# Peptides against a protein of PDB entry 3H8D, part 90

Target 1, 122 residues: chain A of PDB entry 3H8D
Amino acid sequence: DMKRQQRFFRIPFIRPADQYKDPQNKKKGWWYAHFDGPWIARQMELHPDKPPILLVAGKDDMEMCELNLEETGLTRKRGAEILPRQFEEIWERCGGIQYLQSAIESRQARPTYATAMLQNLL

## One batch from the design tools (peptide; made by RFdiffusion4, then SolubleMPNN)

Design b2_p16_8_s3 (from b2_p16_8, 8 letters changed)
Fold by OpenDDE base, seed 3:
Structure b2_p16_8_s3 (fold): chain B 122 residues (1-122), chain C 122 residues (1-122), chain A 16 residues (1-16)
Amino acid sequence: as target 1 above (122 residues)
Amino acid sequence: as target 1 above (122 residues)
Amino acid sequence: SSRERALALVEEILAE
């Protein structure tokens, strides 16, 4: 149902090893999420010292946020919500199109707004 | 077509009478737009010294932006694009739901994402 | 894990 609200979020994280270091010694990562209605459709992480992580619903459920959007509190955290393009730009740079496409082709991806949009693009 | 990208923008304006005054004497207004794909669906203006203006496609075409989204350059203006909720919150406060509803009921509103969503809400 | 990180981040948000 393409009428579902698409919402995107980004929150920073500090590596556990850096948690108690001085701020200048803390390398920040970024956690991103795309919610298609109440449920997560895509997730990705940018890390300061390892490759990005891309995750898509259906395929990567066990590694993704299991809370619905309301349960996360993301909608209530000021500055957490981002524009669609802010998510998509990073998603594209990280190879997200190819990742999701492969998940669709292997029948691992659960249908979401993201899968629908990609199928329209191809 | 609910697959069209919904994008929202806000830019400030200064009243002509204040244009050449010192900054502290310039009262800022805000111009808002909702684009349903390439075309504007809703427009509103917050003024420092007069009531808000609400405009909806079909009914208020002559008073609304006639440029398509790409022609406006809004997508290229840093800081102009806003989250859907940032638009909707103001829209609701200004009585936008009732305004659009009346336009639908009078058959003045052109079908847009906004009209579709409102019809789902009711 | 990514899931655990997400949960931890959410917990931090909810604690605010």
Scores: peptide ipSAE 0.218, ipTM 0.607, DockQ to the pose 0.801
Fold by OpenDDE base, seed 1:
Structure b2_p16_8_s3 (fold): chain B 122 residues (1-122), chain C 122 residues (1-122), chain A 16 residues (1-16)
Amino acid sequence: as target 1 above (122 residues)
Amino acid sequence: as target 1 above (122 residues)
Amino acid sequence: SSRERALALVEEILAE
């Protein structure tokens, strides 16, 4: 049902190799998630020293967050929730539209809010 | 249709009487809006020296924003858009649930996403 | 892996 609540989140992370370095030498990455109701629909990672990682439900389930939204605690973490456009802007910049489209065409993508919106866009 | 996009906004305002005072003597108010698709569903104002103002579509049309969402430019104003909960938290604190409920019972409220949600809550 | 990173981040959130 496209009436499911769409919620978006972003949290920073520090690379394991930088964990014990001085603050100026710690490079920050960013973890993004789109939840379509209780379940993750899209996930994305920005890294300071390698290409972005894009993941979509159905295709990349084994590489994505395995917890439902409530289990993650994201809704309870202050500052974690972001606006839809704050996610989509980065998603588009990283080639997310093409990535999701390819997953749909190969029938790897699980139907989600994201797949439905893309089908309307094209 | 409850599938309409729900968007929320907040912008500060300075009281006219404080406009030419020193910064420390300018008290800031807050203007809030809930748009159900292109049309405003709820409006709210926080004032530094008087009670909050609550407004709902149908009942308070003459006192609410007269422009559709696109005409307001709110979607293009950086920092204006807020999360649903950022609106609802203040709405509830200011007695918005009771205000909207009363408007529904008196048949003054125009049906909106907000009225539908309240009917499910009660 | 991305999944492991997600779990680690969630653990940090839940520990707060």
Scores: peptide ipSAE 0.217, ipTM 0.578, DockQ to the pose 0.828
Fold by OpenDDE base, seed 4:
Structure b2_p16_8_s3 (fold): chain B 122 residues (1-122), chain C 122 residues (1-122), chain A 16 residues (1-16)
Amino acid sequence: as target 1 above (122 residues)
Amino acid sequence: as target 1 above (122 residues)
Amino acid sequence: SSRERALALVEEILAE
């Protein structure tokens, strides 16, 4: 149902190798998730020293968050939730539109809010 | 310091595709971690339908748990902690000894309790 | 990825 609430989250992570360094020398990565209702639709990672990772439901289920939104505790973590645009801006810059489009065309993407919106954009 | 406490944990996960199925049709994977004191040394995943994943500190920092043990909350999760042998048995069956050995020889492994023990075994 | 799954699992624990 397209009436499901779309919620977006971002969590920082620091590499183990950087955890003993001075704060200014710690490179921060970012983990992003889009939940279409209770279930993840898109996942994305920004890394300090490797290419971004893009994942879409259906295609990448084995590599994505396996918990429903409630189980994750993301909604209870202060500062974790972000605005839709804060996700989409990064998603677009990382080539997420093309990635999801390919997943749809290859019949790998599970239908989500994200697939529906993309199909409306094209 | 080799006097650091070695603690091992295991958590189940279910794939998103199986979450709508009857309980008997949900395939469970397992996430394993070895902490050498506060920091992760080894990580391992058993999946229902893909090869196991083996990860070692230093080599695979970008793909491993980034939190210290206290931050993870694993010590507070009932049933999460396992005995060392419960980890090692799976690790060995998955080829973990060879994996860690290669990481040492390639100078990718960060020294840990695990690397020290392996070097004593060989 | 392994990292992503680990994070999700940790968040579950933190929510307990």
Scores: peptide ipSAE 0.205, ipTM 0.597, DockQ to the pose 0.595
Fold by OpenDDE base, seed 2:
Structure b2_p16_8_s3 (fold): chain B 122 residues (1-122), chain C 122 residues (1-122), chain A 16 residues (1-16)
Amino acid sequence: as target 1 above (122 residues)
Amino acid sequence: as target 1 above (122 residues)
Amino acid sequence: SSRERALALVEEILAE
């Protein structure tokens, strides 16, 4: 549905274990979110010292951000919103296509813009 | 159609009359484009010394960029792509909603993502 | 957890 705006966000985070370290020793991770309208469709986390985390709506709801877009405040944070390609490039590099595909095939994925786009690709 | 990617671009331009002037005397304008898939849906030009130019597909085809998105090279130009809101904010300020609405009502507008979104708003 | 991290990050945003 073209009525739903697709919006992408990225925010950095510092690991709790590094919170009180010297700035040079604070390894930064990145939290990514794709919102299909008001609701999150995909979430991704890049960590400095462990594998990326990929999450898709339907399958991973309990591990994903539970707030709708407006509740997050992301739309009001300067620099948080990113271009679609800035999300997709990382998503693809992290194996997101395969992850989402498997979720669709297992009927775990909730239909979203992301699932629709992938189904157009296959 | 959600199959079509919506992409927005902005590039500066210098007026031909200012091309050979001292840098301080070169007034910069801005060229904006909204591509609905491969084809331009809206074009907008901000000028330093004249009213904004608003153009919509169907109505203003002869005055708009005739190249498809790939032909423009905009996707490969660093810093050219902008967020949807960065386009829409200027579009709205320049009276783009009314301009597009009039084009729809007069049956001059080609159906695009932009026309569909406006029709959802009315 | 990922959800807890998300919440913490959002809370930081909301506190701004």
Scores: peptide ipSAE 0.216, ipTM 0.612, DockQ to the pose 0.836

Design b2_p16_8_s4 (from b2_p16_8, 12 letters changed)
Fold by OpenDDE base, seed 3:
Structure b2_p16_8_s4 (fold): chain B 122 residues (1-122), chain C 122 residues (1-122), chain A 16 residues (1-16)
Amino acid sequence: as target 1 above (122 residues)
Amino acid sequence: as target 1 above (122 residues)
Amino acid sequence: SARDEAMALVEQILAE
């Protein structure tokens, strides 16, 4: 159902080891989420010193947020919500299209707005 | 193999939402780990405003640290290592014995020092 | 695969 509201979020994280160091010695990571209505469709994690992690609904559910959007409180967290393009730009840069495509082809992807959009594009 | 060295660690974490607030407005959580030799056997997470999370090897591997002890750098992090009893006290208080027991009974638990100790006790 | 310490904490914290 592509009629559901698509909402995107980004929050920073600091590695536990760097948490109590001086700011200059803290390397920031970024957690990204695409919610297709109440349920997460894609998750993306940028790290300071390792490759990005891409996760898609159906395939990676155990590694993704299990809470619905309301339960997360993200909509109430100031500065967390981002523009769709701000998510998609990073997603594309990290190889998200190919990752999702492969998940679809392997029948591991749960149908979401993201799978539908990709299947419209290809 | 109960001959392996058992080592326990605890590190604090602050919620991302509280990261850039004044210290008084930061609520601290605690990440605990039991390493049975190089591999994690149990993980436990205390949160300021939600129930503790208990994780055991074999059952919860996807939610637990995937690094071996040396890779984590925990042994080199000053103040991270704690006494066995400091872990076990919290583990027991949070229902860890029952959690691990159930995982053993369901054949989800990977045999570790922790499973062996529990099976000696019961 | 599994989560690293930082990401595991982030995910668990989000589960408040």
Scores: peptide ipSAE 0.039, ipTM 0.429, DockQ to the pose 0.148; fails the geometry check
Fold by OpenDDE base, seed 4:
Structure b2_p16_8_s4 (fold): chain B 122 residues (1-122), chain C 122 residues (1-122), chain A 16 residues (1-16)
Amino acid sequence: as target 1 above (122 residues)
Amino acid sequence: as target 1 above (122 residues)
Amino acid sequence: SARDEAMALVEQILAE
């Protein structure tokens, strides 16, 4: 139900192609995740040189984290957990509302806290 | 409903009696608030020299913040917003679960996200 | 009142 804990995480990543470059040439991306209880509801990837990747549960399961929250170890990684707004601000800027809306309309989105909140917004 | 945004805040305070003391002698307390949507659900005060103060909506309204979240300006104060766990960890340590439970049992607690979550825990 | 004192404290902190 909608009483599941909503937790958000962000971790930086270096593109594989940049791994062996000098630090100044390693453009960092950001991996974001929204967990609705133990399971991921939304995922977002900010890349330095390509459009953001937006993913929502149900529609994009095959491209999202398949581990439950506890399995990820994110809750044990210092600095990984972020405030809801820190996720949502980026999500909104990247067109996440429209993306999730379309996924709902096409019946591809699995019901999550995210889908429920969007229905409240619209 | 339980789809209201849960937001948590923490701000330090200096006791009025310590305001004019040297900085090293100003023992800092901490003011915590849990907002269930626009309205406060729980408040907690950590004092350096007295027991924690726990307050829950309905029971302790007269001793709690009376401003709605937007009126407080907390959302605009850098560093004030905290993660849910940062509140809950302290709440639990201070006996908040028992305090809220008793308030529910005595029918003094106003229904909030906090009361609902406690019912799920028990 | 306790509320007033609490609010005053919060307002003071927020003003800093």
Scores: peptide ipSAE 0.021, ipTM 0.529, DockQ to the pose 0.422
Fold by OpenDDE base, seed 1:
Structure b2_p16_8_s4 (fold): chain B 122 residues (1-122), chain C 122 residues (1-122), chain A 16 residues (1-16)
Amino acid sequence: as target 1 above (122 residues)
Amino acid sequence: as target 1 above (122 residues)
Amino acid sequence: SARDEAMALVEQILAE
């Protein structure tokens, strides 16, 4: 069950409001995703001028990527895939552990590799 | 037991014979390592002009890195760490599955994450 | 030995 492939991705984005501005006036955000097998387990968004957005499967399904991993095309996007630690480092810094823990305790989180690992940590 | 962190590394090397040649005349090799927790599980070497070298823990200990992961400094070498698939893709292409399988069957391979995964595959 | 040669190579690369 927990032998599914864990894969992590990161892609930059430019805010719509900055789309047509000069390059120097475009603030870059970062979109992160953790896939537990074919399905997203965690999503994270770093914005230039607002707080990070943390999302976990089960709780935040309606705000998360609805495509399975293959449908995203992320596996075919050069430079999109990142190491687990590259995701976790940002996740921790953004308060992801507490966020996921709360989702587990409230019974909102769908069981994933992420929830299992947290249970091993706490 | 099999919850150890799996980490993969790749570093280039130049053959001693090419060390002082012009850059265009230096043929680059590649050194790969799979660490199962603190200990190396698999090692692989791509050479410019000779067959790949495949090594597995237990069987090839005397030819493999003897340093534990922390001692190697690989975790601190920027760009050295690679994704699991980046290792496995080359491993497969070089006949690593058959090599490891034979080592298991001959009782030469030390049990590692690699041996366990192969047993799940076959 | 083969191990020594391999380690020397790794150490050289890591020193760069």
Scores: peptide ipSAE 0.021, ipTM 0.513, DockQ to the pose 0.415
Fold by OpenDDE base, seed 5:
Structure b2_p16_8_s4 (fold): chain B 122 residues (1-122), chain C 122 residues (1-122), chain A 16 residues (1-16)
Amino acid sequence: as target 1 above (122 residues)
Amino acid sequence: as target 1 above (122 residues)
Amino acid sequence: SARDEAMALVEQILAE
């Protein structure tokens, strides 16, 4: 539905192994989420010491946030919401276009705003 | 076209009369713009001492920014780009929904993402 | 014109 608001969020995370280290030794990762209306469409995780994780709805449901947007509290967390381009830039750099395309072609991706946009792009 | 990126911007302005006053006596207004792809769809101006100005493409072309997005340099100005909701919240508070609706009904509004969204909402 | 004034305003703001 064209009515659904596309909202993007980013929050930092500290590696479990670094949790109790001095702040200077805590390398931050970044968790990204794209919500298509109330439900997540894409998720992305940037790690300081391993390759990024890309996740798309339908294919990767079991590894993605299961909460709807309101349940996450992200909309109420200061500094969490980011611009679409702030998500897309990282998504593109991480090979997200190809990842989502492959998920579509394999019929694993759930239709979302992201899949629709990609289909319009290609 | 569903491909067009919706981008929103806000920049402060100082009233001409306050230009040479001390900073503490400079009341800021705010200029808002919604770009539907390269071209402006909505413009909004918040003034410290007069009612807000709402402008929609087609109807108010002569009062709106005539530059395309790239020509404005807004994409390169730090802090200028804002979230869609940051625009919409003010737009709604200023009666933008009714304003755009009236422009559509009077056949003055140019079709944009904004007009399409409103038609989906109503 | 109103457009010119608006453009001038934008240009001033962007120049800051």
Scores: peptide ipSAE 0.021, ipTM 0.540, DockQ to the pose 0.385

## One batch from the design tools (peptide; made by RFdiffusion4, then SolubleMPNN)

Design b2_p17_1_s1 (from b2_p17_1, 5 letters changed)
Fold by OpenDDE base, seed 3:
Structure b2_p17_1_s1 (fold): chain B 122 residues (1-122), chain C 122 residues (1-122), chain A 17 residues (1-17)
Amino acid sequence: as target 1 above (122 residues)
Amino acid sequence: as target 1 above (122 residues)
Amino acid sequence: DLEEELEEALALLDKMA
């Protein structure tokens, strides 16, 4: 049986407070998502004025995208999809490995491709 | 057990006859590769003045890249790696599905992620 | 609303593309 497709996306976002400002005054953040098949497995956010946010399925479901991949329209958005390494590089730099590991060890993480990958590497 | 990483690459090439010509007289082709783990599974070439070339592991080994992925240096070449769909879109347009299917049916194709994917879709 | 936030982000991307 085939593994579910692992797909990664990145889109920019502007803070609500900045949405009506001139372009030069809009600080851009970045929203990242890892989809394990139709469902999000990891989410990550880079903000211009606060620490990165890391989220993993099972632990952080209430704060993560509730739409399945098809519903997001991300697959149809030009430039949204990124290579796995483009996600993983930022994930690693933000401490994502440790975050996911802790979620697994605390039994908070839902099993995903991400959890399996980490467990196979450790 | 984890599936092997599926990675895709594209690099431009210049025909040997054009390599010493002025830039405006160099017709650029495109070389595509699908690596199933360390080994190439599919290869594809777009040429400016002849039909596309499609190659699949097992059938076309003698004409395909003989280097494993690490040896190619593609993973370290800026801009070489592409998304799966960037490969698949061209593959499909060039008749790659039919080509691979025929290779499978004739028992020429080596089992790869590509063959498994196709067999699961049909 | 996460969906609304996503839609807004997606819309921004479309405008910038």
Scores: peptide ipSAE 0.021, ipTM 0.523, DockQ to the pose 0.047
Fold by OpenDDE base, seed 2:
Structure b2_p17_1_s1 (fold): chain B 122 residues (1-122), chain C 122 residues (1-122), chain A 17 residues (1-17)
Amino acid sequence: as target 1 above (122 residues)
Amino acid sequence: as target 1 above (122 residues)
Amino acid sequence: DLEEELEEALALLDKMA
């Protein structure tokens, strides 16, 4: 059902290698998630020292969050939820449209709200 | 080089779903790792509410720790390092020998200290 | 390990909040 609630989240992460460094020496990454109802549709990671990682449901299940939305506790994490555009802006800048399109064309992407919206756009 | 240092680690994890519960309602899992020199050879997860997860290098790279040992910070985490036998005892009880053997036979396992030792045993 | 990474990230968030 494409009428499922679309929710977006962002949380920071610090590399384990930096865990014991002074705060100024901790390089922060960002973990992004798009949930189409209970299940993740897209995941994105911004790293301080390597290229962004883009992941889409179906194609990248093994590398994506395996928890449903409720199990993540993200809905209960203060400051974790973001607006749709806050996710999409970063997604677009990282080449997410092209990545998802390729996943659809290769028949690797599982149908989600994200795939449906892209197919409306292109 | 099979003369690489073999090091083993164990850390607890709490399910995200339990993050906001009272301590008595937080079910704890255990994350285990075997490093063959800098790189992970085996990973194992004990969960409070589902079967154990066994992972071996090569076969399960996408589901295993992608960091080298130094990057994990485990060597600097107090109480994380365990004795080889403390890892192996749990590994064996969870069916790790059979799992690794199958991975070798299917040509999915990357050669490590763990694969070499198993091939000496069988 | 995605679950472990998520836990660490969530813990970090808690510290920042």
Scores: peptide ipSAE 0.019, ipTM 0.463, DockQ to the pose 0.117
Fold by OpenDDE base, seed 4:
Structure b2_p17_1_s1 (fold): chain B 122 residues (1-122), chain C 122 residues (1-122), chain A 17 residues (1-17)
Amino acid sequence: as target 1 above (122 residues)
Amino acid sequence: as target 1 above (122 residues)
Amino acid sequence: DLEEELEEALALLDKMA
């Protein structure tokens, strides 16, 4: 339950069109994930040219990474793991609190560490 | 319209969990795309450990590559471009004809070269 | 496609590491 390790990850991506451009012309996006134990609880994407994407387990399973944490290999990628606050700060800025809250209220969210924490906050 | 260049691409992927395994233990998946001019018409994914994914424009826009052809850089990746038949053979084996047909019948499919060809066939 | 984006991101990360 709440004893599961909460781990957060961030990986950059560059638009394929920009891959061959000069470095100054490469716009970077960011893929974020929150894992509640082996399973993803939240996913988030920042794009240089479109709105951020917010996803929560239960509601957005089909749009989220379907690999468990070990299957992702994220723990073996240097620089991928980030601090909880590094995830939460972006999550909050993107309206993640409201997004998750709505998912809870609509009974679409699967219970996770994230849902529990939010429900404790409210 | 039908004069748009039809281009097909395939790129491999390996499950993140397998990235660090010996070559013989890496199971390869395949990502396929059909572009009708600059826009994707069909997408397909073969996975070593789950059912194939079929996607058609209009119906599955949110799950498909949202980049236009140029933005993908696929045309600049050696070995990525494949022959039409190389795509269609897999598409057919995966039930793509029925999938696209259903999308047309449900009025979910956006008209593309693929929808036109299928409608000519039927 | 999120899977594609993830794979691309992972590949880029490996190159940077």
Scores: peptide ipSAE 0.019, ipTM 0.439, DockQ to the pose 0.106
Fold by OpenDDE base, seed 5:
Structure b2_p17_1_s1 (fold): chain B 122 residues (1-122), chain C 122 residues (1-122), chain A 17 residues (1-17)
Amino acid sequence: as target 1 above (122 residues)
Amino acid sequence: as target 1 above (122 residues)
Amino acid sequence: DLEEELEEALALLDKMA
């Protein structure tokens, strides 16, 4: 359904090891999610001390948010929702286009708005 | 084309009469735009001292932005782009749903993402 | 002129930013 709302979210996370450290010693990561309607299409994690994590629906379901959008409460968390471009800019920098393309070519990607847009781009 | 990117923008405006007044005496209005792909679908203007203006493509073309999205430079203006909900919340408060519905019923509205979403809601 | 109005508004935004 091409009429599904595309919504993007970003929330910070603190590593478990830093949880009880002084604020200045907590290195912040970022959790990103793209929801195509109620279900996640892409997920991305920026870490302060390791490479970004890229995840796409179909391929990485086991590692992605299993909650639907409403269940996450993200829509009700102030400051969590971001503009599409705020997601896409980071996604692209992290090699997300290539990652999703590879998932499509390997037939691992579940069709989403993201896959459709990529196919439109190519 | 349901794959068109939906982008929303808000910029302030100062009334011509207030242009040369002290900053504290300038009443700020807000100009809102919804672009369905390259073309505007909805426009809204909040004024400090008169009722909101609602405009929809097809019906109000003569009063709406005639520039395509790229021509506006809005995509390159920091702080101009807003979340869909930031537009929709104001749109709804201003009676935009009823306004667009009326335009559809009178066959004045040009089909856009906005008209499609409204038809989906009803 | 809608274009002029938009340009003025955009200029204002730049000033406020």
Scores: peptide ipSAE 0.015, ipTM 0.551, DockQ to the pose 0.048

